# Peptides against a protein of PDB entry 3J47, part 14

Target 1, 121 residues: chain A of PDB entry 3J47
Amino acid sequence: IRLTNQLKSLKGLQSKLKDVVEYLDKVINKELPINHTILGKLQDVFNLLPNLGTPDDDEIDVENHDRINISNNLQKALTVKTNDELMVIYISNLVRSIIAFDDLIENKIQNKKIQEQRVKD
Target 2, 26 residues: chain B of PDB entry 3J47
Amino acid sequence: NAQYHLLVKQGDGLLTKLQKYGAAVR

## One batch from the design tools (peptide; aimed at target 1 Y90)

Design b2_p14_3_s3 (made by RFdiffusion4, then SolubleMPNN; from b2_p14_3, 6 letters changed)
Fold by OpenDDE base, seed 1:
Structure b2_p14_3_s3 (fold): chain B 121 residues (1-121), chain C 26 residues (1-26), chain A 14 residues (1-14)
Amino acid sequence: as target 1 above (121 residues)
Amino acid sequence: as target 2 above (26 residues)
Amino acid sequence: ESLKLLLEKELLLL
């Protein structure tokens, strides 16, 4: 009963992680707007992931070790992929903020030039 | 890893240029 | 302008 519940919880976590990856792919493809609350929750999940990878030293048979190693490698690969996706989103937002700030600076320079011309007339 | 660090360094270079431009307009 | 063009090129490389 406990092992079946842990396996069900792990499958639920894997499905949720897949939904997150699919959401991040849609945000990268500009199909959905970036949600900062979702991004923050994903960062919190990533900060907790290194603590989820300590196997408690309780004896699990050698045939489960190969399936666990494949599952851990897939989970690690999905974690790396999602970290790369989060970085692409972060940099894309940084670049957009920089462009918006450049446009604000240019508008301020133009307003200053207009004011200097009005004082000279 | 290396491509990630390159991308972060490019972003930092742009941020530094933006900060200099913001300081010149203030 | 030149900074904006550099940022747009970086966004296109992502």
Scores: peptide ipSAE 0.456, ipTM 0.891, DockQ to the pose 0.045
OpenDDE base, seeds 2, 3, 4, 5: peptide ipSAE 0.439, 0.442, 0.449, 0.407; ipTM 0.883, 0.885, 0.888, 0.879

Design b2_p14_3_s4 (made by RFdiffusion4, then SolubleMPNN; from b2_p14_3, 10 letters changed)
Fold by OpenDDE base, seed 3:
Structure b2_p14_3_s4 (fold): chain B 121 residues (1-121), chain C 26 residues (1-26), chain A 14 residues (1-14)
Amino acid sequence: as target 1 above (121 residues)
Amino acid sequence: as target 2 above (26 residues)
Amino acid sequence: NSLLTLLLLELLKE
């Protein structure tokens, strides 16, 4: 149950990310008007992503395209790393749940054998 | 991505076998 | 333990 819910949550997140990309593509292609509320929430998500690009310095200059690409690559690398870590935790919890279920089944088999012996005596 | 899907598929297979075993011991 | 091992072996075979 808990693991199936985590997998469903991860699939739901992947679907939601795909919907966001498809929405952004439609906005870029001018097929849909810019929804400022959705953009604001997306900006909040990007701002909650660890700031891997503080230029501490108040200068509006168009030369930051390479720094934005490096920051996006580092943010992608951290997102991939976090996803891999969450996956390892998921598998570890799966294995623990399997062991706990095996022990529960073995205990149930032993309890049945003890009851069958007590009815035969 | 491919390794992720493979590992998820293996985990689902294991969970299904575990459910079948738990039902047989019930 | 033995059942877990059998289950793991059957997963490795698939």
Scores: peptide ipSAE 0.406, ipTM 0.882, DockQ to the pose 0.034
OpenDDE base, seeds 1, 2, 4, 5: peptide ipSAE 0.401, 0.404, 0.404, 0.388; ipTM 0.884, 0.877, 0.883, 0.876

Design b2_p14_4 (made by RFdiffusion4)
Pose (drawn by RFdiffusion4):
Structure b2_p14_4 (pose): chain A 91 residues (1-28, 36-48, 72-121), chain B 26 residues (1-26), chain P 14 residues (1-14)
Amino acid sequence: IRLTNQLKSLKGLQSKLKDVVEYLDKVIHTILGKLQDVFNLNNLQKALTVKTNDELMVIYISNLVRSIIAFDDLIENKIQNKKIQEQRVKD
Amino acid sequence: as target 2 above (26 residues)
Amino acid sequence: ELEEEIEEMEEKAE
């Protein structure tokens, strides 16, 4: 789902660029200003990425903890299944 | 870095314990 | 180094 959403966003840019190229050919306004703002707003992320790296690490550690909890419950389920099997054999 | 490594070390320690439990179950 | 250690932990967890 996230991927489809990202693709939709990039699609708009691609179509937008084509329109802009055609528009410039014809010319040979507000949208252009808006685009420039967006441009000014990955390069910048470079410095900001330094911080993101730290946060990514924290969310990685949280995911690891969750995986451990899930493994615990999984073990319990496996034990219950074994017990059920033993009971059936006894029967 | 040292502080960050500390938290990471603790997380690895817990992971070891969980692995040991899994081995005992097997 | 920290990121590598976390990646190793992720591999172990998997």

Design b2_p14_4_s1 (made by RFdiffusion4, then SolubleMPNN; from b2_p14_4, 9 letters changed)
Fold by OpenDDE base, seed 1:
Structure b2_p14_4_s1 (fold): chain B 121 residues (1-121), chain C 26 residues (1-26), chain A 14 residues (1-14)
Amino acid sequence: as target 1 above (121 residues)
Amino acid sequence: as target 2 above (26 residues)
Amino acid sequence: QIFEEIKNLEKKLR
């Protein structure tokens, strides 16, 4: 019973991680806007991932162990991929914010110069 | 992990500089 | 590409 529930939870986690990767791919491709709440929750999940790697030493049959190891390696690879995608999204948003603020500052400087010229005429 | 945190820290540093510059132009 | 853009922005803000 406990092992079946753990395997079901792991499959559920793998499906959720896949849905997250698909969401991130859509955000990278500009098909969806970045949701900061989803991104924050996803970062929290990744910060908790270092604790997902202690198998308590209770008897796993050797045939299930190879399938579990392959599943864990695939899940780890998907986690790394998703972390890299999150990084690209975060940086892309930082760059866009920097450009938008630079343009805003330049526009303010230009507007100030135009006002100073109008006071001298 | 370490390269990711370094990159995020650099981005946050840039954002902070940009906020200071935007406040000085007000 | 993205790293060079960040580095160029860092140079403009220094």
Scores: peptide ipSAE 0.380, ipTM 0.871, DockQ to the pose 0.073
OpenDDE base, seeds 2, 3, 4, 5: peptide ipSAE 0.371, 0.347, 0.337, 0.324; ipTM 0.868, 0.865, 0.866, 0.861

Design b2_p14_4_s2 (made by RFdiffusion4, then SolubleMPNN; from b2_p14_4, 10 letters changed)
Fold by OpenDDE base, seed 1:
Structure b2_p14_4_s2 (fold): chain B 121 residues (1-121), chain C 26 residues (1-26), chain A 14 residues (1-14)
Amino acid sequence: as target 1 above (121 residues)
Amino acid sequence: as target 2 above (26 residues)
Amino acid sequence: QIKLELENLEKKLR
């Protein structure tokens, strides 16, 4: 019963992780706005991933060591991939913020020129 | 790695130009 | 100028 529940929880986690990757891809593609709360929680999950790879020392069956190493390598590869995706999202946000700020500066310059013209008339 | 660092450097260069423009409008 | 550099950066991120 406990092993079946753990396997179900792990499958649920894998499905949620896939949904997160799909969400990140939609955000990169500009199909969805960036949600800072989701990104913060994802960063927290990734910062905790190195700690999720310490099995409590009480059930290392020697036949699972190769499967655990493959799982840890896959988890590390997924962590790196998602760090790269978060980084692309961060840069995309920075670029958008810079464009929006440039447009705001140009609008302020135009407004200042209009005020200076009104004082000369 | 190298493409990422190049992209970050381009973003930082734009941010610096934008900060200078923002200071000139104040 | 800055806007064009930003659009070029966005195109490299896609």
Scores: peptide ipSAE 0.361, ipTM 0.872, DockQ to the pose 0.052
OpenDDE base, seeds 2, 3, 4, 5: peptide ipSAE 0.300, 0.309, 0.289, 0.338; ipTM 0.855, 0.862, 0.852, 0.865; seeds 2, 4 fail the geometry check

Design b2_p14_4_s3 (made by RFdiffusion4, then SolubleMPNN; from b2_p14_4, 9 letters changed)
Fold by OpenDDE base, seed 4:
Structure b2_p14_4_s3 (fold): chain B 121 residues (1-121), chain C 26 residues (1-26), chain A 14 residues (1-14)
Amino acid sequence: as target 1 above (121 residues)
Amino acid sequence: as target 2 above (26 residues)
Amino acid sequence: LLFLEILNLEKKLR
């Protein structure tokens, strides 16, 4: 039950993320007008991601384009790392649930065998 | 991306087998 | 058998 719910939640999140990407691609291709409400919610989700690089207020001038690329690469690397870590946790939980399921099946088979022996005696 | 999608597909196949097994034991 | 397939998935992820 708990694993099936976690997988259903993860599949739901994956579907929702796919729908967001497809929507963003349609907006980039000018097939749909920019919906400010959806964009605001996406911006809130990105702002809830750990902001990697508030530049500490020491250097107003001339580096803005390369620093934005480095910050975006760091944010992308940390988003990938977080996704990989969540994936490892998900698989570890899947493995643990399969072990627990296998043990439950073996216990059920043993209990059935004990019950069949008690009916023959 | 391709390796991730392959891993997800393999995990979904395993889960489907596990669900069938759980339904057969219930 | 299923357990070995899962351990192989975990090893492929690591």
Scores: peptide ipSAE 0.424, ipTM 0.876, DockQ to the pose 0.093
OpenDDE base, seeds 1, 2, 3, 5: peptide ipSAE 0.399, 0.423, 0.423, 0.410; ipTM 0.875, 0.879, 0.880, 0.870

Design b2_p14_4_s4 (made by RFdiffusion4, then SolubleMPNN; from b2_p14_4, 8 letters changed)
Fold by OpenDDE base, seed 2:
Parts: structure tokens; C-alpha cells; sequence
Structure b2_p14_4_s4 (fold): chain B 121 residues (1-121), chain C 26 residues (1-26), chain A 14 residues (1-14)
């Protein structure tokens, strides 16, 4: 149950992120008008993201393009790291579920043997 | 990437064996 | 046997 809910939540997040990317791509390509309400909500989401490189106030000369590239690379690296961590957690929980199932099977076999002994006495 | 896919495949094989064992004990 | 194969998989993930 808990694993299935986590996987469902992750799939739901992935779907929503895909919908956001598709929307932004359509806006960039001028296929859709800019919806200010959606853009405001996206800005709120970006403001809740960890600051992907506030330059310490002392480097005035990094072109805004290089800062955007560095922040995008850091965001990608953090996204990959988070995905790998979630994946390890998923496998670990899967393995724990397998162990618990093996123990349940062994307990059932033992209970069956005890019942078969009681019917022979 | 390749090590991860190998690990997932090994886990799936184990799950399949465990499911067969659980069905035989029912 | 199956249980030991599972424990070895866990140790490779840590």
C-alpha cells in the first residue's frame, strides 16, 4: 500500500511537470497566449525551489547567460540526484516487502505443519 | 545506468520466484 | 537461498 501510493504520487508529479513543460513550450512557440494566472503560479513554484546559485554578491561580471546555464546545470544535477535517491528508496522498500512476504510464507508453512501434526495425534 | 537496470532486473526475477513460491504454498 | 539473494541485493544498494 505505502509503496503504491508513493509510486502513484511520483507518477502524478511527473505528469504535472510534463503538462507544465508542454504549456511553456506552446507559449514560447506563440501557439498559446501567455496566461498570467498560470505564470504567477509557476513563479510561486520557482520561488519555493532552493536558490540554485545565488552568486555571492561579489561577481558583477558573469554574463546573465552563464548564470542561467549554471543554474540550469545545478537544477538538472539536483533533479538527477533526487531521482536516484527516490529510486534507491523504492528498491529498498521493494526488497523489504519481499523479505516480509518470505517470512509470511515460512510462518504459513510452519502453521500448516503444526496443524498436520495435531490431526495425526 | 547499466548497473541500475541489472539490479532492477535481478529484483524482478526474485519477485517472480517469490510469487511462484507463495502460490505453491497457498 | 532466496532470502540470502535478497540480502545481497540490499547490501549492494547501501
Amino acid sequence: as target 1 above (121 residues)
Amino acid sequence: as target 2 above (26 residues)
Amino acid sequence: QLFEEILQLQKKLE
Scores: peptide ipSAE 0.352, ipTM 0.861, DockQ to the pose 0.072
OpenDDE base, seeds 1, 3, 4, 5: peptide ipSAE 0.327, 0.335, 0.339, 0.329; ipTM 0.854, 0.860, 0.859, 0.848

Design b2_p14_5 (made by RFdiffusion4)
Pose (drawn by RFdiffusion4):
Structure b2_p14_5 (pose): chain A 91 residues (1-28, 36-48, 72-121), chain B 26 residues (1-26), chain P 14 residues (1-14)
Amino acid sequence: IRLTNQLKSLKGLQSKLKDVVEYLDKVIHTILGKLQDVFNLNNLQKALTVKTNDELMVIYISNLVRSIIAFDDLIENKIQNKKIQEQRVKD
Amino acid sequence: as target 2 above (26 residues)
Amino acid sequence: ADAAFEAEVAYLNS
């Protein structure tokens, strides 16, 4: 789902660029200003990425903890299944 | 870095314990 | 967990 959403966003840019190129050919405004603002707003992320790296590490650690908890419950379920099998054999 | 490593080390320690429990179950 | 981390990194770098 996230991927489809990202693609939709990129599609708009692609179409928007084509339109802009055609517009410029015909010319040979508000949208242009807006685009410039967006441009000014990955390069900048470079420095900001430094911080993101730290936060990514934290969310990685949290995911690991969750995986451990899930493994615990999984072991319990497996034990219950074994007990059920034993009871059936006894029967 | 050292502080960050500390938390990482603890997380690894818990992971080891969980692995040991899995081996005992097997 | 590793796969989820890689997906999050790919998402943020997109």

Design b2_p14_5_s1 (made by RFdiffusion4, then SolubleMPNN; from b2_p14_5, 11 letters changed)
Fold by OpenDDE base, seed 4:
Structure b2_p14_5_s1 (fold): chain B 121 residues (1-121), chain C 26 residues (1-26), chain A 14 residues (1-14)
Amino acid sequence: as target 1 above (121 residues)
Amino acid sequence: as target 2 above (26 residues)
Amino acid sequence: PLKDYLELVKELNL
């Protein structure tokens, strides 16, 4: 039962990671805005990952040592992969914030110029 | 890792500047 | 304020 749940959780995580990658590609292509809810859910999954990779010390059958190492390596690889995805999301958000801010400043400069012209007339 | 942290630091610097200018514009 | 913004934009373009 536990192994099936772990496999199901891993498949769910893999599907979610695929959805995030697809979402990131759409964000990079400027097709979609960043969904902070997806980011929050990813962060929550990561905060839970250390708990998913600790086999409860109560079933140390010696045959699982290789599986534990594989699980830890997979968890580490997943953690690295998602750190990279979170980085891309962060950069994408930063770039969008910068563009929006540039537009805001340009709009303010234009509004100020219009006001200065109206005071001169 | 180091390049990532550098990029994050640069981004945080830009965000901080952006916030300061946004406040000065606001 | 405009000089500081222009400097920020220059740093962003780098």
Scores: peptide ipSAE 0.378, ipTM 0.866, DockQ to the pose 0.038
OpenDDE base, seeds 1, 2, 3, 5: peptide ipSAE 0.386, 0.346, 0.374, 0.373; ipTM 0.866, 0.850, 0.867, 0.863; seeds 1, 5 fail the geometry check

Design b2_p14_5_s3 (made by RFdiffusion4, then SolubleMPNN; from b2_p14_5, 13 letters changed)
Fold by OpenDDE base, seed 1:
Structure b2_p14_5_s3 (fold): chain B 121 residues (1-121), chain C 26 residues (1-26), chain A 14 residues (1-14)
Amino acid sequence: as target 1 above (121 residues)
Amino acid sequence: as target 2 above (26 residues)
Amino acid sequence: PLKEYLELKEELLL
């Protein structure tokens, strides 16, 4: 029962990580805005990942050491992958904010030029 | 890491310039 | 102000 629940939880986590990657790809492709609530929950999941790898100290079998190394490598790979994904999101938001602010500045300049022309007529 | 820090620095530089300009047009 | 904008546009496009 415990192993089946762990496997189910791991499959659920894998599915959720896939959904996150798909969401991140949509944000990169400008199909969706960044949702701060999704990012916050994602960060919380990653902050909890170090705690998900503590085996209860009660079954030291030598077969667990290779599984622990695989789990730690997977956890490290997931942490790195997510840091990279959050990074791409941050850059995408920054670029979008820069473009929007540039357009706002251009609109203000055009409005100012139109006002200066109206004062000369 | 290095490419990221370069992209972040470039973005922060653009944002700072854009903020200065937006303040001058206000 | 317009020259400074043109310089910023050039730097954004490069």
Scores: peptide ipSAE 0.376, ipTM 0.877, DockQ to the pose 0.032
OpenDDE base, seeds 2, 3, 4, 5: peptide ipSAE 0.349, 0.361, 0.367, 0.378; ipTM 0.853, 0.871, 0.874, 0.873; seed 5 fails the geometry check

Design b2_p14_5_s4 (made by RFdiffusion4, then SolubleMPNN; from b2_p14_5, 13 letters changed)
Fold by OpenDDE base, seed 5:
Structure b2_p14_5_s4 (fold): chain B 121 residues (1-121), chain C 26 residues (1-26), chain A 14 residues (1-14)
Amino acid sequence: as target 1 above (121 residues)
Amino acid sequence: as target 2 above (26 residues)
Amino acid sequence: PLSEYLSLLEEINL
């Protein structure tokens, strides 16, 4: 049962990571806006990952300590990688918003110039 | 962590500059 | 702050 849940969680994480990469590629290619639902699902996975990696206290076999340390290092490495991906998503959103705001400002300047010309005529 | 906070701070600085520019164009 | 950024994004998308 525990191994099946870990495999299911790993498959879920792998699927979400693939969806984030595919989404980032679409963002880089300017094809789609950022889906906040993917970010929320990633946060939920990260909040659940520590709970999946906590060994229930009942069998400290000494052979599991090295596997737990490797699992914790892999979880830490995956957490760092996902923090980096979330940061790239955040920066990409920031850049898109800056561009959209610059376009809005330019449109407002053009509209103001057109109105000033109409009042002078 | 430190690089992440630096990038967020740079983003906040750019946003503040954009807000000032938007207010000046109004 | 990120919250102010999200509010500005919402205002631009409206």
Scores: peptide ipSAE 0.426, ipTM 0.873, DockQ to the pose 0.101
OpenDDE base, seeds 1, 2, 3, 4: peptide ipSAE 0.416, 0.393, 0.417, 0.400; ipTM 0.874, 0.868, 0.874, 0.865

Design b2_p14_6 (made by RFdiffusion4)
Pose (drawn by RFdiffusion4):
Structure b2_p14_6 (pose): chain A 91 residues (1-28, 36-48, 72-121), chain B 26 residues (1-26), chain P 14 residues (1-14)
Amino acid sequence: IRLTNQLKSLKGLQSKLKDVVEYLDKVIHTILGKLQDVFNLNNLQKALTVKTNDELMVIYISNLVRSIIAFDDLIENKIQNKKIQEQRVKD
Amino acid sequence: as target 2 above (26 residues)
Amino acid sequence: LLDEVKELLKKAKE
């Protein structure tokens, strides 16, 4: 789902660029200003990425912890299944 | 870095315990 | 450190 959403966003840019190229050919305004703003707003992320890296590490650790909890419950389920099997054999 | 490594070390320690439990179950 | 955490997560997934 996230991927489809990202593709939709990129699609808009691609179409938008084509329109801009055609528009410039014809010319040979507000949208252009808006685009410039967006441009000014990955390069900048470079410095910002430094911080993001720290936060990514925290979120990785959290995911690890959740995986451990899930494994614990999984072991319990497996034990219950074994006990059920033993009871059936006794029967 | 040292502080960050500390929390990482603890997380690894818990993971080891969980692995040991899994081995005991097997 | 981040690579170490990623390795730990891979181990946990195994």

Design b2_p14_6_s1 (made by RFdiffusion4, then SolubleMPNN; from b2_p14_6, 4 letters changed)
Fold by OpenDDE base, seed 4:
Structure b2_p14_6_s1 (fold): chain B 121 residues (1-121), chain C 26 residues (1-26), chain A 14 residues (1-14)
Amino acid sequence: as target 1 above (121 residues)
Amino acid sequence: as target 2 above (26 residues)
Amino acid sequence: LLDLVKQLLKKALA
């Protein structure tokens, strides 16, 4: 039962990671805006990952140690992959914020120029 | 990882410059 | 600034 639940959780995480990658690809391609809900879910997953990597040092038989090590390595690999995805999302958000701010600055500069022209007239 | 952190730092630097410019324009 | 952002994007894609 516990192993099946762990496998199910891992499959769920893998599915979520796949969805995030697909979403990130769409964001990179400017097809979709960044979804903050997806980012929040990824952050939650990342915060839960260290807890998933704590081997419950419960007396689980030596034969499962190799499977646990493989699972831990896979979880670590998934954590790294998730971190990379989160970083890509962060950069994408940063770039969007910069573009929006640049547009705001340009608009303000234009408004100031218009005001200066009106004062000269 | 290191390249990404560098990219994040560059992005943060750009954001800071943009904020300074925005504050100067306001 | 836009050019710097573009450079960052290029580095992210590379």
Scores: peptide ipSAE 0.389, ipTM 0.880, DockQ to the pose 0.051
OpenDDE base, seeds 1, 2, 3, 5: peptide ipSAE 0.375, 0.355, 0.369, 0.365; ipTM 0.877, 0.873, 0.878, 0.874

Design b2_p14_6_s2 (made by RFdiffusion4, then SolubleMPNN; from b2_p14_6, 4 letters changed)
Fold by OpenDDE base, seed 4:
Structure b2_p14_6_s2 (fold): chain B 121 residues (1-121), chain C 26 residues (1-26), chain A 14 residues (1-14)
Amino acid sequence: as target 1 above (121 residues)
Amino acid sequence: as target 2 above (26 residues)
Amino acid sequence: LLELVKELLKKALA
């Protein structure tokens, strides 16, 4: 039962990671805005990952140890992949914020120049 | 991990510069 | 600043 739940959770995580990658690709291509909900879900997955990797010391037979190690390696690999995806999302958000702020600054500078010209006239 | 942290740090630095510039323009 | 952001993006994509 626990192993099946772990496998199901891992498959679910894999599916979510795939969705995130697809979303990130769309964000990188400027096709979609960054979805904060996806980021939140990824963060939740990361917070749950350490708990998924805690081998419940339940006396699961030696034959399952190889499967557990494979599962742990897969979880670690998924964690790394998810971290990379989160990084891309973070950078994308940062870039968008910078662009928006830059535009705001430029607009303010232009407005000040216009006001200064009006005062000189 | 290290590359990620470096990239995040650079991004934060840019945001800080942008914020300072925005505050100076306001 | 924009160029710096572009460089960061390039590093992130690489």
Scores: peptide ipSAE 0.365, ipTM 0.877, DockQ to the pose 0.053
OpenDDE base, seeds 1, 2, 3, 5: peptide ipSAE 0.354, 0.345, 0.325, 0.341; ipTM 0.873, 0.872, 0.869, 0.870; seeds 1, 3 fail the geometry check

Design b2_p14_6_s3 (made by RFdiffusion4, then SolubleMPNN; from b2_p14_6, 6 letters changed)
Fold by OpenDDE base, seed 4:
Structure b2_p14_6_s3 (fold): chain B 121 residues (1-121), chain C 26 residues (1-26), chain A 14 residues (1-14)
Amino acid sequence: as target 1 above (121 residues)
Amino acid sequence: as target 2 above (26 residues)
Amino acid sequence: LLELVKQLLKYALA
């Protein structure tokens, strides 16, 4: 039962990671805006991943231990890859926010200068 | 990891400066 | 601000 749940959770994580990669590609290509809900869920998954890698020391036969170690290493590698992808999304969102805010500030400065000029006339 | 944290920190610093500038312009 | 954005872009592209 636990192994089946772990395998199901790993498959679910793999599917979610695939969805995230696809979403990231769409965001990089400017086809879709960044979904903060997806980002938050991914961060939650990452925060839970260190807990998913704790082998409960239950007596599972030596042949399964190599598969579990490979699975844990793969999960760790997938975690690192997903973290890097999440970082790129975060940076991209931050840059877009900064650009939008910079434009807003510049527009406000220009409007203020125009108002000050109108008061002097 | 370290390069990412540095980038995030730089981004947060930029965002903070932008917020201060936006508040000063308002 | 522009330089910070440039640095951020450079990091994102690296």
Scores: peptide ipSAE 0.392, ipTM 0.881, DockQ to the pose 0.056
OpenDDE base, seeds 1, 2, 3, 5: peptide ipSAE 0.388, 0.377, 0.358, 0.374; ipTM 0.879, 0.879, 0.875, 0.875; seeds 1, 2 fail the geometry check

Design b2_p14_6_s4 (made by RFdiffusion4, then SolubleMPNN; from b2_p14_6, 5 letters changed)
Fold by OpenDDE base, seed 4:
Structure b2_p14_6_s4 (fold): chain B 121 residues (1-121), chain C 26 residues (1-26), chain A 14 residues (1-14)
Amino acid sequence: as target 1 above (121 residues)
Amino acid sequence: as target 2 above (26 residues)
Amino acid sequence: LLELVKELLKYALA
């Protein structure tokens, strides 16, 4: 039961990672805005991943240990990949926020200059 | 990891500067 | 600010 749940969780994570990659590609291509809900869910998954890698020391036979080690290594690799993807999303969001704010500041400066000129006239 | 943290730090620094500038313009 | 944004973009694209 636990192994099946771990495998299901890993498959779910893999599917979610694929969805995130696809979403990231769309965001990089400026086809879609960043979905904060997807980002939050990915962060939650990432924070739960270290807990998914704790082998409960239950006596599972030696042949399963190699599969578990491969699964743990794969999960770690997936975690690193997910982290890199999350980082790209975060940076992309930050850059977009900075650009939007820069434009807002420039617009406010221009408006202030226009008002100051009107007061002098 | 280290390059990412550096990038995030630079981004946060830029955001902070932008916030200060925005507050000064308001 | 613009240069910092440019550097950030370069990193994101690399």
Scores: peptide ipSAE 0.393, ipTM 0.880, DockQ to the pose 0.055
OpenDDE base, seeds 1, 2, 3, 5: peptide ipSAE 0.385, 0.365, 0.333, 0.374; ipTM 0.878, 0.876, 0.869, 0.874; seeds 1, 2, 3, 5 fail the geometry check

Design b2_p14_7 (made by RFdiffusion4)
Pose (drawn by RFdiffusion4):
Structure b2_p14_7 (pose): chain A 91 residues (1-28, 36-48, 72-121), chain B 26 residues (1-26), chain P 14 residues (1-14)
Amino acid sequence: IRLTNQLKSLKGLQSKLKDVVEYLDKVIHTILGKLQDVFNLNNLQKALTVKTNDELMVIYISNLVRSIIAFDDLIENKIQNKKIQEQRVKD
Amino acid sequence: as target 2 above (26 residues)
Amino acid sequence: TAEETFEEEKAAAE
């Protein structure tokens, strides 16, 4: 789902660029200003990435903890299944 | 870095315990 | 799974 959403966003840019190129050919405004703003707003993320890297580490640790918890419950379920099997054999 | 490593080390320690429990179950 | 999620989140940030 996230991927489809990202693609839709990029699609708009691609189409928008084509339109802009055609517009410029024909010329040979508000949208242009808006685009410029967006441009000014990956390069900048470079410095900001430094911080993101720290936060990514924290969300990685959290995920690991959750995986451990899920493994615990999984072991319990496996034990219950074994007990059920033993009871059936006894019967 | 050292502080960050500390929390990482603790997380590894818990992971080891969980692995041991899985081995005991097997 | 946690590693794969981390790599996806890192790639999205890049």

